# Peptides against a protein of PDB entry 6IDX: the designs that were tried, part 326

Target 1, 380 residues: chain A of PDB entry 6IDX
Amino acid sequence: KELAKLSADVTFATEFINMDGIIVLTRLVESGTKLLSHYSEMLAFTLTAFLELMDHGIVSWDMVSITFIKQIAGYVSQPMVDVSILQRSLAILESMVLNSQSLYQKIAEEITVGQLISHLQVSNQEIQTYAIALINALFLKAPEDKRQDMANAFAQKHLRSIILNHVIRGNRPIKTEMAHQLYVLQVLTFNLLEERMMTKMDPNDQAQRDIIFELRRIAFDAESDPSNAPGSGTEKRKAMYTKDYKMLGFTNHINPAMDFTQTPPGMLALDNMLYLAKVHQDTYIRIVLENSSREDKHECPFGRSAIELTKMLCEILQVGELPNEGRNDYHPMFFTHDRAFEELFGICIQLLNKTWKEMRATAEDFNKVMQVVREQITRA

## One batch from the design tools (peptide; made by RFdiffusion4, then SolubleMPNN)

Design b2_p28_8_s3 (from b2_p28_8, 13 letters changed)
Fold by OpenDDE base, seed 1:
Structure b2_p28_8_s3 (fold): chain B 380 residues (1-380), chain A 28 residues (1-28)
Amino acid sequence: as target 1 above (380 residues)
Amino acid sequence: MVKAEPYKLDPEKQEEAVKAFRARRLAA
């Protein structure tokens, strides 16, 4: 107890570290199986003193043994651990993951995201906060190949539903620390869009061109049987498609694939358009047909608008940027939808289309409309 | 502010932005 309080002082910490005091604390934890049944309070103070001492940055986190890691991970994995020990164990694991890639690898072998999810189903908001913080640390430090696996595990409705039901819709106000961790989780999840945002369309890739053709089919051929394979385009069909791509509002009416060669937003814009067309088909058809039927130069170019809106949303959401420690703003929609970015796009494209009409915009007003839409999105 | 509400379009801000644009277009 007294040691835990004194460990916050840098002078005391320096002297205690010089006396190998951290090694003594780590050995107490390593021996800990008998200690938990009789000395939970002593262990909680030992873990507090360890954290406070390590926070001075005098000793490298790499000094910890695998036995120490296993004991701490054991306290997180066991169902009947004292709340005070659990809280400090989560904080220690977070700090280990953040400060050492070698410790990340060892911890990722000892704990599962499923075990951490169980700590979200509690009434203690501090435990929930440290559990999300550790999830975020693991997500941040994951190698690129594992980051997508973690994302897919999070894209499972389970984690988001648990956060929504037990944290966001909980009977308690969300504290600043929890709001920050929810923000971090949002940023890290949206950063998975960076690959698609930076992927250029290949104008020669037939599969990618077939997606653009499917956008045309959904908009203009909704009653026509899909049995007409896209490949048998007579010259008359090519000319017809050029007209359809103009009505869709692509900049390059001859080869719309060229509009997706700019990164950002690259293929992410096409993904959003396809999602809108498949999931919100009535909204998509309405937007396209309403603008395609206009001859008054007040048509909203859907294709161009979708590309520039996707780029704008990436800029607003800071896709590809690291989380900022000073921010705590999160979107609840992120936790209500599996495809939160695409759903946000679907809302914002309707806003853009409405704003375009209300402004009586022409193609020359495009940048002005986008500026107004940006201000609406950022102030909402 | 931690917006607990799903993204809602602010109709008033939209109308203000449209009015401001129309005013600029009439002044040009």
Scores: peptide ipSAE 0.000, ipTM 0.291, DockQ to the pose 0.015; fails the geometry check
Fold by OpenDDE base, seed 4:
Structure b2_p28_8_s3 (fold): chain B 380 residues (1-380), chain A 28 residues (1-28)
Amino acid sequence: as target 1 above (380 residues)
Amino acid sequence: MVKAEPYKLDPEKQEEAVKAFRARRLAA
């Protein structure tokens, strides 16, 4: 107990480390010796002193043995661990993952995300915070291939549900530390959109062109009886498609694929448009038809608006940026839907269309509308 | 995040827009 308090002092820490005191603490954990009266309390203070000593940055985290890691991971995986030991064990594992890539690999072999999710189902907000912090650390340090797997995994859907039900909708006010960890998790998850945001459309890719054609089909052919025989010549069909792409509000109505060659937002804008068209088909059709039917120069170009809105959302959400330690702003909507970004896009595109109408905007006002929409989204 | 209430398009304006679109498609 006294050691744990004194270990917060850098002068004491330096002297204690110079006396190999940290090695003694690690050996105490490694021994697993349950024979002492008050072992749990002693262990909790030992782990506290260890953390406080390591926080001075005097000793590398790589000094820890595999036996030490296994003992700490064992405290996290055991169902009946003292809350004080569990909390400190989660914090130690987080620090190990953050400070050492070699320790990350070892810890990722010993601990599953499923085990960490179990610690979110408790009433203790501190345990929940450290469990999310460790998940965030593992997510941050994971190789790019493994990050995508973590996001797509059933575990991620389950994680969102557990966080929503046990943390966000919990009977306790969310503390600053928890709000920060929820923010970090949100940022790390939205950073998975970076690949699509930076992917240029290939105008020669037939599959990507078929998506643009599907957007046209959903908007304009959904009510057309299949009886319009394919018999009008290839040129009339091309001219018809050019008109349809103009009505969809693409900048390049001859070759809409060219609108998706700019990164950001690249293919991510097309993904959002396709999601809206398939999942919210009525909303999509209404937006497109309402703007395509205007002859008063007050039409909102859907294609251009969708691209610029996707770019704006990426900027607002800081897609591709590291989490900022000073930020605690998380969006509860992120935890309510599997496709939260696409749903946010669907809300914001409706807001954009509303704002465009209210402003009586023309194509010349486009940037002004986008600025107003940005302010509305950032205040929301 | 203010739940942007889904923009309720005025049903009458929607029906007019749909009618105008159908009319253009029949005239082409």
Scores: peptide ipSAE 0.000, ipTM 0.267, DockQ to the pose 0.010
Fold by OpenDDE base, seed 5:
Structure b2_p28_8_s3 (fold): chain B 380 residues (1-380), chain A 28 residues (1-28)
Amino acid sequence: as target 1 above (380 residues)
Amino acid sequence: MVKAEPYKLDPEKQEEAVKAFRARRLAA
């Protein structure tokens, strides 16, 4: 107890570390000897002292043994551990993951995200916070291949559901620390979109062109009785498609694939458009047809708007940026939807279309509309 | 301390932003 309190002092910490005191603490944890009277209390104070000593940055986290890591991971993986030990063990693991890639690898072998999710189902917000913090640390430090595995839609859905039900809808106010960890989780999840945001469309890739063709099909052929597709020649079909791509509001109505060669938002804009068209088909068709039927200069170009909106959402959400320690703003939609970014896009494209109509905008007003929509999204 | 306000697309804020734009367009 006294050691744990004194370990917060840098002068004491320096002297204690110089006396190999931290090695003694690590050996106490490694020994796992439950035979001591008041073992749990002693262990809780040992872990506190260890954290406080390591927080001074005097000693590298790489000094810890595999045995130490396994003991700490064991305290997190066991269902019936003292809350004080669990909290400190989560904090130690977080610090290990954040400070050392070699420790990340070892910890990732000992602990699963599924085990950490169990600590979110408790009423203790501090335990919940440290559990999310460790999930976030593991996510942040994961190599690209493992990040995708952590991004498994089922695991994410389960995690989101647990956070929604046990943290957000909990009977307790969310503290600043928890709000920060929810923000971090949101940022790290949206950063998975960076690859698609930076992926250029290949105009020669037939599979990618078929997606654009599918957008046309959903918008214009869904109401056409299959009987009235006149077998009219290849040239009339090309001319028809050019008209359809103009009605879809692409900038390059001859070759819409060229609109997706700019990064950001690259292919991510096409992903959003396809998601809207398949999941919210009525909304998609309505937006396209309402603007395609206008003979006035007040048509909202859907394709261009979708691309620029996707780019703007990436800028607002800071896709590809690291989470900022000073921020604690999170979006509830992130926890209610499996595809939160695409759902946000679907809401914002409707807002854009509404704002365009209300402003009586023309193509020359496009940037002004986007600025107004940005202000609306950032103030909400 | 930026309060983490839950993002609600407030219809009133949307209308205010559109009004503010219209006002700027009429003043230009």
Scores: peptide ipSAE 0.000, ipTM 0.280, DockQ to the pose 0.016
Fold by OpenDDE base, seed 2:
Structure b2_p28_8_s3 (fold): chain B 380 residues (1-380), chain A 28 residues (1-28)
Amino acid sequence: as target 1 above (380 residues)
Amino acid sequence: MVKAEPYKLDPEKQEEAVKAFRARRLAA
């Protein structure tokens, strides 16, 4: 106990480390000897002293043995461990993952995200916080090949549902530390969009062109009387599609694929448009047809608006940026929806379309509408 | 001529999306 308190002092820590004191603490953990009266209390203070000593950065985290890592991981994986030991063990593992890629690899082999999820189902918010912190650390340190697997584990409806039900909707106020970890998790989740945001459309890729054609089909062929089958002439069909792509509000009416060659937002804009068209079809058709029937120059160009809105949302969400330690702002909506970005896009494109109408905007007002929409989204 | 009923944004979803974005700005 006294050692754990004194270990927060850098002068004491330096002298204690110089006396091989930290090695003694690690050996106490490695021994795993449960035979002592007050073992749990002694172990909790040992782990506290170890953390406080290591937080001074005097000793490398790589000094720890594989036996030590396995013992700490064992305290996290065992169902009946004292809360005090579990909390410190989670914090030690987080620090290990954050400070050493070698320790990350070892810990990622010993601990599953499923085991960490079990610690989210408890009433103790500190345990929940350290469990999310360790999940976030594992996500941050995951190599690119494993990030998608971690992402899939995060994208699992299960983790989001557990966070929503046991953390966000819990009977306790969210502390700043928990809010920060939820923010970090949100940022890491949105950073998965970076690849699509930076993916240029290939105008020669037929599969990508077929998606644009599907957007046209959903907007215009769903209401068209089958009698208006586009006449047999290939040129008339091309001219017809050019008109449809103009009505969809693409900048390049001849080849809409060219509108998705700019990164950001690249293919992510097309993903959002397709999601809107498939999941919110009535909303999509309404937005497109309300603007396509206007010959008064007050048409909101859906395609252009969707692209620029996707880019704006990426900027507002800071897609591709690392989490900032000073931030604690998270959105419950991102834990309620699997496709939270696309749902946000769907809300914001409706807001944009409304704002366009209210402003009586023309194509010349486009940037002004986007600025007003940005202010609305960011003041919201 | 399907009378386009005025696009009612679900005010709760709009307010939640809106509250979500405000929470971000207050922490910056």
Scores: peptide ipSAE 0.000, ipTM 0.285, DockQ to the pose 0.025; fails the geometry check

Design b2_p28_8_s4 (from b2_p28_8, 14 letters changed)
Fold by OpenDDE base, seed 2:
Structure b2_p28_8_s4 (fold): chain B 380 residues (1-380), chain A 28 residues (1-28)
Amino acid sequence: as target 1 above (380 residues)
Amino acid sequence: MPAAEPYKLDPKKQEEAVKLFLKRRLSA
């Protein structure tokens, strides 16, 4: 106990480390000897002293043995461990993951996200915080090849549901540290959109062109009498599709694929449009048709609006930015839906379309409408 | 062509949905 308190002092820590004191602490953990009457209390203070000593940065985290790592991981993976030991073990693992890629690799082999999810289902907010912190650390340190798998584990309905129900909707105030860890997790989740945001459409990719064609089909062929199946005439079809792509509000009516070559938002805008068209088909068709039938220059260009809105949402949500240690602002609603970004897009595109109508906007007012919509979204 | 009833997005519901979606929990 006194050692753990004194270990926070850098002068004491330096002298204690010079006396090989940290090696003694690591060996106490490695031994796993439960035979002492006050083992749990002694171990909790040992882990506290170890963590405080290591936080001075005097000793590399790489000094720890594989046996030490396995013991600490064992305290996190085993059921019915003392709460004080569990909390400190989670904190040690977080620090190990953050400070060493070698330790990350070893810990990622010993611990599963599923085991960490069990520590989110508890009434202790500190345990929940350290469990999310360790999850975030594992995400941050994941190599690119494993990042998507980690992301998929985080995108799992289960983890989001557990966080929502046991953390966010818990009968207790969210502390600053928990709010920070939820913010970090949110940022890391949004950074999964970065790849799509930075992916340029290939105008020669037939599969990508087929998505644009599907947007046209959903908007115009679903209500069209099947008798107007576009006859085989290639040029009349191209001219017809050019009209349809104009009605969809693409900037390039001849080749809408060119509108998705700009990054950001690249293919992410097309993903949002396709999601809206498939999941919220009635809303999509309504927005498109309300603007396609207007020859009064007050048409809201859906395609252009969707692209610029996607870009604006990426800017507002700071997609591609690293989490900032000074921030604790998180959006609980992003934990309620798998496709939260696309759902936000679907809400905001309706807001944009409404704002366009209210302003009686023309194509010349486009930037003014976008600015008003930005202010509406950021004040919300 | 049936006159598409002007989709009156209830401005309040939409604003509430955006506010709910963007509800930042700042730890006070």
Scores: peptide ipSAE 0.020, ipTM 0.326, DockQ to the pose 0.023
Fold by OpenDDE base, seed 1:
Structure b2_p28_8_s4 (fold): chain B 380 residues (1-380), chain A 28 residues (1-28)
Amino acid sequence: as target 1 above (380 residues)
Amino acid sequence: MPAAEPYKLDPKKQEEAVKLFLKRRLSA
């Protein structure tokens, strides 16, 4: 207890470390569960002193043994009665993951995100915060090949539903630190969109062109039997498609694929359009047909609007930027849906279409409409 | 088809983020 309090002082910490005191603390943890399980308070103070000493940055985190890591991971993976040990163990693991890539690898083998989800189902917000902080640390330090696996684990309805029901919709106000960890988790998840945002469409790729054709089919051929394979287009069909791509509001109505060669937002805009067309088909058809039937120059160009809106949403959500320490603004909607970005796009494209009508905008007003929509999104 | 270069977190950005997280924890 006294050691844990004194360990916060850098002068004491330096002297204690010079006396190999930190090695003694690690050995106490390593000596294992049977004796220390009867002295939970002593273990909690040992872990506190260890954290405080290591936070001075005098000793490398790489000094810890695999036995120490396994003991700490054991306190997180096993049902423990002692909340104080669990909290400190989560904090130690977070620090290990952040400070050392070698420790990250060892911890990632010992602990699963599934085990950390159990610590989100508790009434203690501090434990919930440290559990999310450890998930965020694991996500941040994950190698590129494993980052998608972590994303997929988060995209699982389970983790999001647990965060939504036990954290966001909990009976307690969200503290600043929890709000920050939720913000971090949001940013790290949205950064997975950066690949698609920076992917240029290949105008010669047939599979990508078939997606644009599918957008046209859903909007204009909804009653026509899918039996007409897209490949056998006579010159009359090419001319018809050019008209349809103009009605869809693409800038390049001859070759809409060229509109997706600009990065950002690249292919991410096409992904959003396809999601809208498949998941919210009635909304998509309504937006396209309402604007395509206008002859008064007040048509909202859907294709151009969807591209520029996707780019704007990437800017607002800071896609491809790392989380800022000073921010704690998270979107609860991000935790309500697995395709939260695409759902946000679907809401915002309707807002854009409404704002365009209210402003009686023409193609010349496009940038002005986008500015108004940006203000509406950022104030919501 | 140029394979979309896999999204590589800029190692410098990652290091800066790690430093920010560590700093925040020390301030809590």
Scores: peptide ipSAE 0.023, ipTM 0.554, DockQ to the pose 0.514
Fold by OpenDDE base, seed 5:
Structure b2_p28_8_s4 (fold): chain B 380 residues (1-380), chain A 28 residues (1-28)
Amino acid sequence: as target 1 above (380 residues)
Amino acid sequence: MPAAEPYKLDPKKQEEAVKLFLKRRLSA
């Protein structure tokens, strides 16, 4: 107990470390000797002292043994551990993950996100906070090959629903630190969009062209009676597609692939369009056909609007920016759906079309409409 | 669908984020 308090002092910490005191603490944890009277209390103070000593940055985290890691991971994975030990163990694991890639690898073998979800279902907000902090650390330190698995774990309905129901909709006020961890989780989740946002479409990639063609098919061939498939020659087909791409509101109606060569938003805009077309097909078809049937200059160009809206959403959500230490603003909406960004796009594209109609906008008013829509989204 | 290449964290951004996390912990 007194050691744990004194370990916060840098002078004491330096002297204690110089006396190999930290090695003694690690050995106490490694031994796992439950035979001592007040073992749980002693362990809680040992872990506190260890953490405070390591927080001075005098000793490298790489000094810890695999046995130590397994013991700490054991305190997190076991269901019946003292809350004080669990909290400190989560904090130690977070620090290990953040400070060392080698420790991250070892910890990622011992602990799954699924095990950490159990610590979100408790009423203790501090435990919940440290569990999310560790998830965030694991996500941040994940190598490229495992990062998609972490992303998929966040997209897992289970983690999302647990955060929503037990943290956000919990019967307790959200403390600043929890709000910060939720913000960090949100930022890390949106940063996964950065690659797609910065990916240029290859106009020569047939698979990417087929996605644009699928957008056309969903919009225009779904209503066409199969009897009216015009057996008309290749030239009429090309001319038809150019007309269809104009009706879809692409800027380059001859080669819509060129609209996706600008980064940002690159391929992310095409992903959003495809998601809307497949998941919200009725909404997509309605938006396209309402504007394609207009012979007046008041048509809202869907393709251009979707691209610029995707770019705007990336700017509003600060996609590709690092989490800021001073921020704690999280959006509960992003915890309500697995594809929250694409769903937000689907809401905002409807808002854009509504605003366009209300303003009686023309193509010359496009930037003004986008400014109004930006203000509407940022006030919501 | 071509497998979306897994999101590439810029190693510099990752290092900066780690520094922010560590700074937060030392300030607590």
Scores: peptide ipSAE 0.023, ipTM 0.547, DockQ to the pose 0.586
Fold by OpenDDE base, seed 4:
Structure b2_p28_8_s4 (fold): chain B 380 residues (1-380), chain A 28 residues (1-28)
Amino acid sequence: as target 1 above (380 residues)
Amino acid sequence: MPAAEPYKLDPKKQEEAVKLFLKRRLSA
């Protein structure tokens, strides 16, 4: 107990480390011997002292043995561990993952996300916080090949549902530390959009062109009986498509694929448009037809608006940026839906169309409308 | 057949939805 308090002092820590004191603490953990009276309390203080000593950065985290890691992981995986030991064990694992890529690999083999999810279902907010912190650390340190898998695992309804029901909607006020970890998790999840945001459309890719064609089909062919596609020549069909792409509000009416070659937002804008068209088809068709039927200069170009809105949302959400340690702002809606970004886009594109009408905007006012919409989104 | 009046999403509901999304529970 006194050692744990004194270990916070850098002078004491330096002297204690110079006396191989940290090695003694690690060996106490490695021994696993429950033979001592008050072993759990002693172990909790040992782990506290270890954390405080390591926090001084005097000793590398790589000094820890595989036996030590297995003991700590064992405390996290066992169902009947003292809460004080569990909390410190989660914190140690987090620190190991953050400070050492070699320890990350070892820990990722010993601990599953499923085990960490079980610690989110408890009533103890401190345990929940450290469990999310460890998930965040594992996510942050995951190699690129595994990051998508972790992303997909987080995109699983189960983890989001558990966080929503047991953390966000819990009977306790959310502390600053928990709010920070929820923010970090949100940022790391939005960073998965970075790949799509930075992916340029290939105008020669037929599969990508077929998506644009599907947007056209959903907007215009859903009401037209498929029977009356007149068998008229390839040129009339191209001219028809150019008109349809103009009505969709693409900047390049001849080749809409060119509108998605700019990054950001690249293909992410097309993903949002396709999601809106498939999941919120009535809303999509309404927005497109309401703007395409205008013969006045007050048409809101859907395609252009969708692209610029996607870019704006990426900027507001700081997609591709690392989480800031000083921030604790998270969006609860992000945990309510699997496709929260696309749903946000669907809300914001409707807001944009409303704002465009209210302002009686023309194409010249486009940037002003976008500024007003930005203010509306950021003040909301 | 009268063109079905495009369902006007209540602008207040849109703002509320954006507000709900952006409702930063800043833990004071």
Scores: peptide ipSAE 0.011, ipTM 0.304, DockQ to the pose 0.022

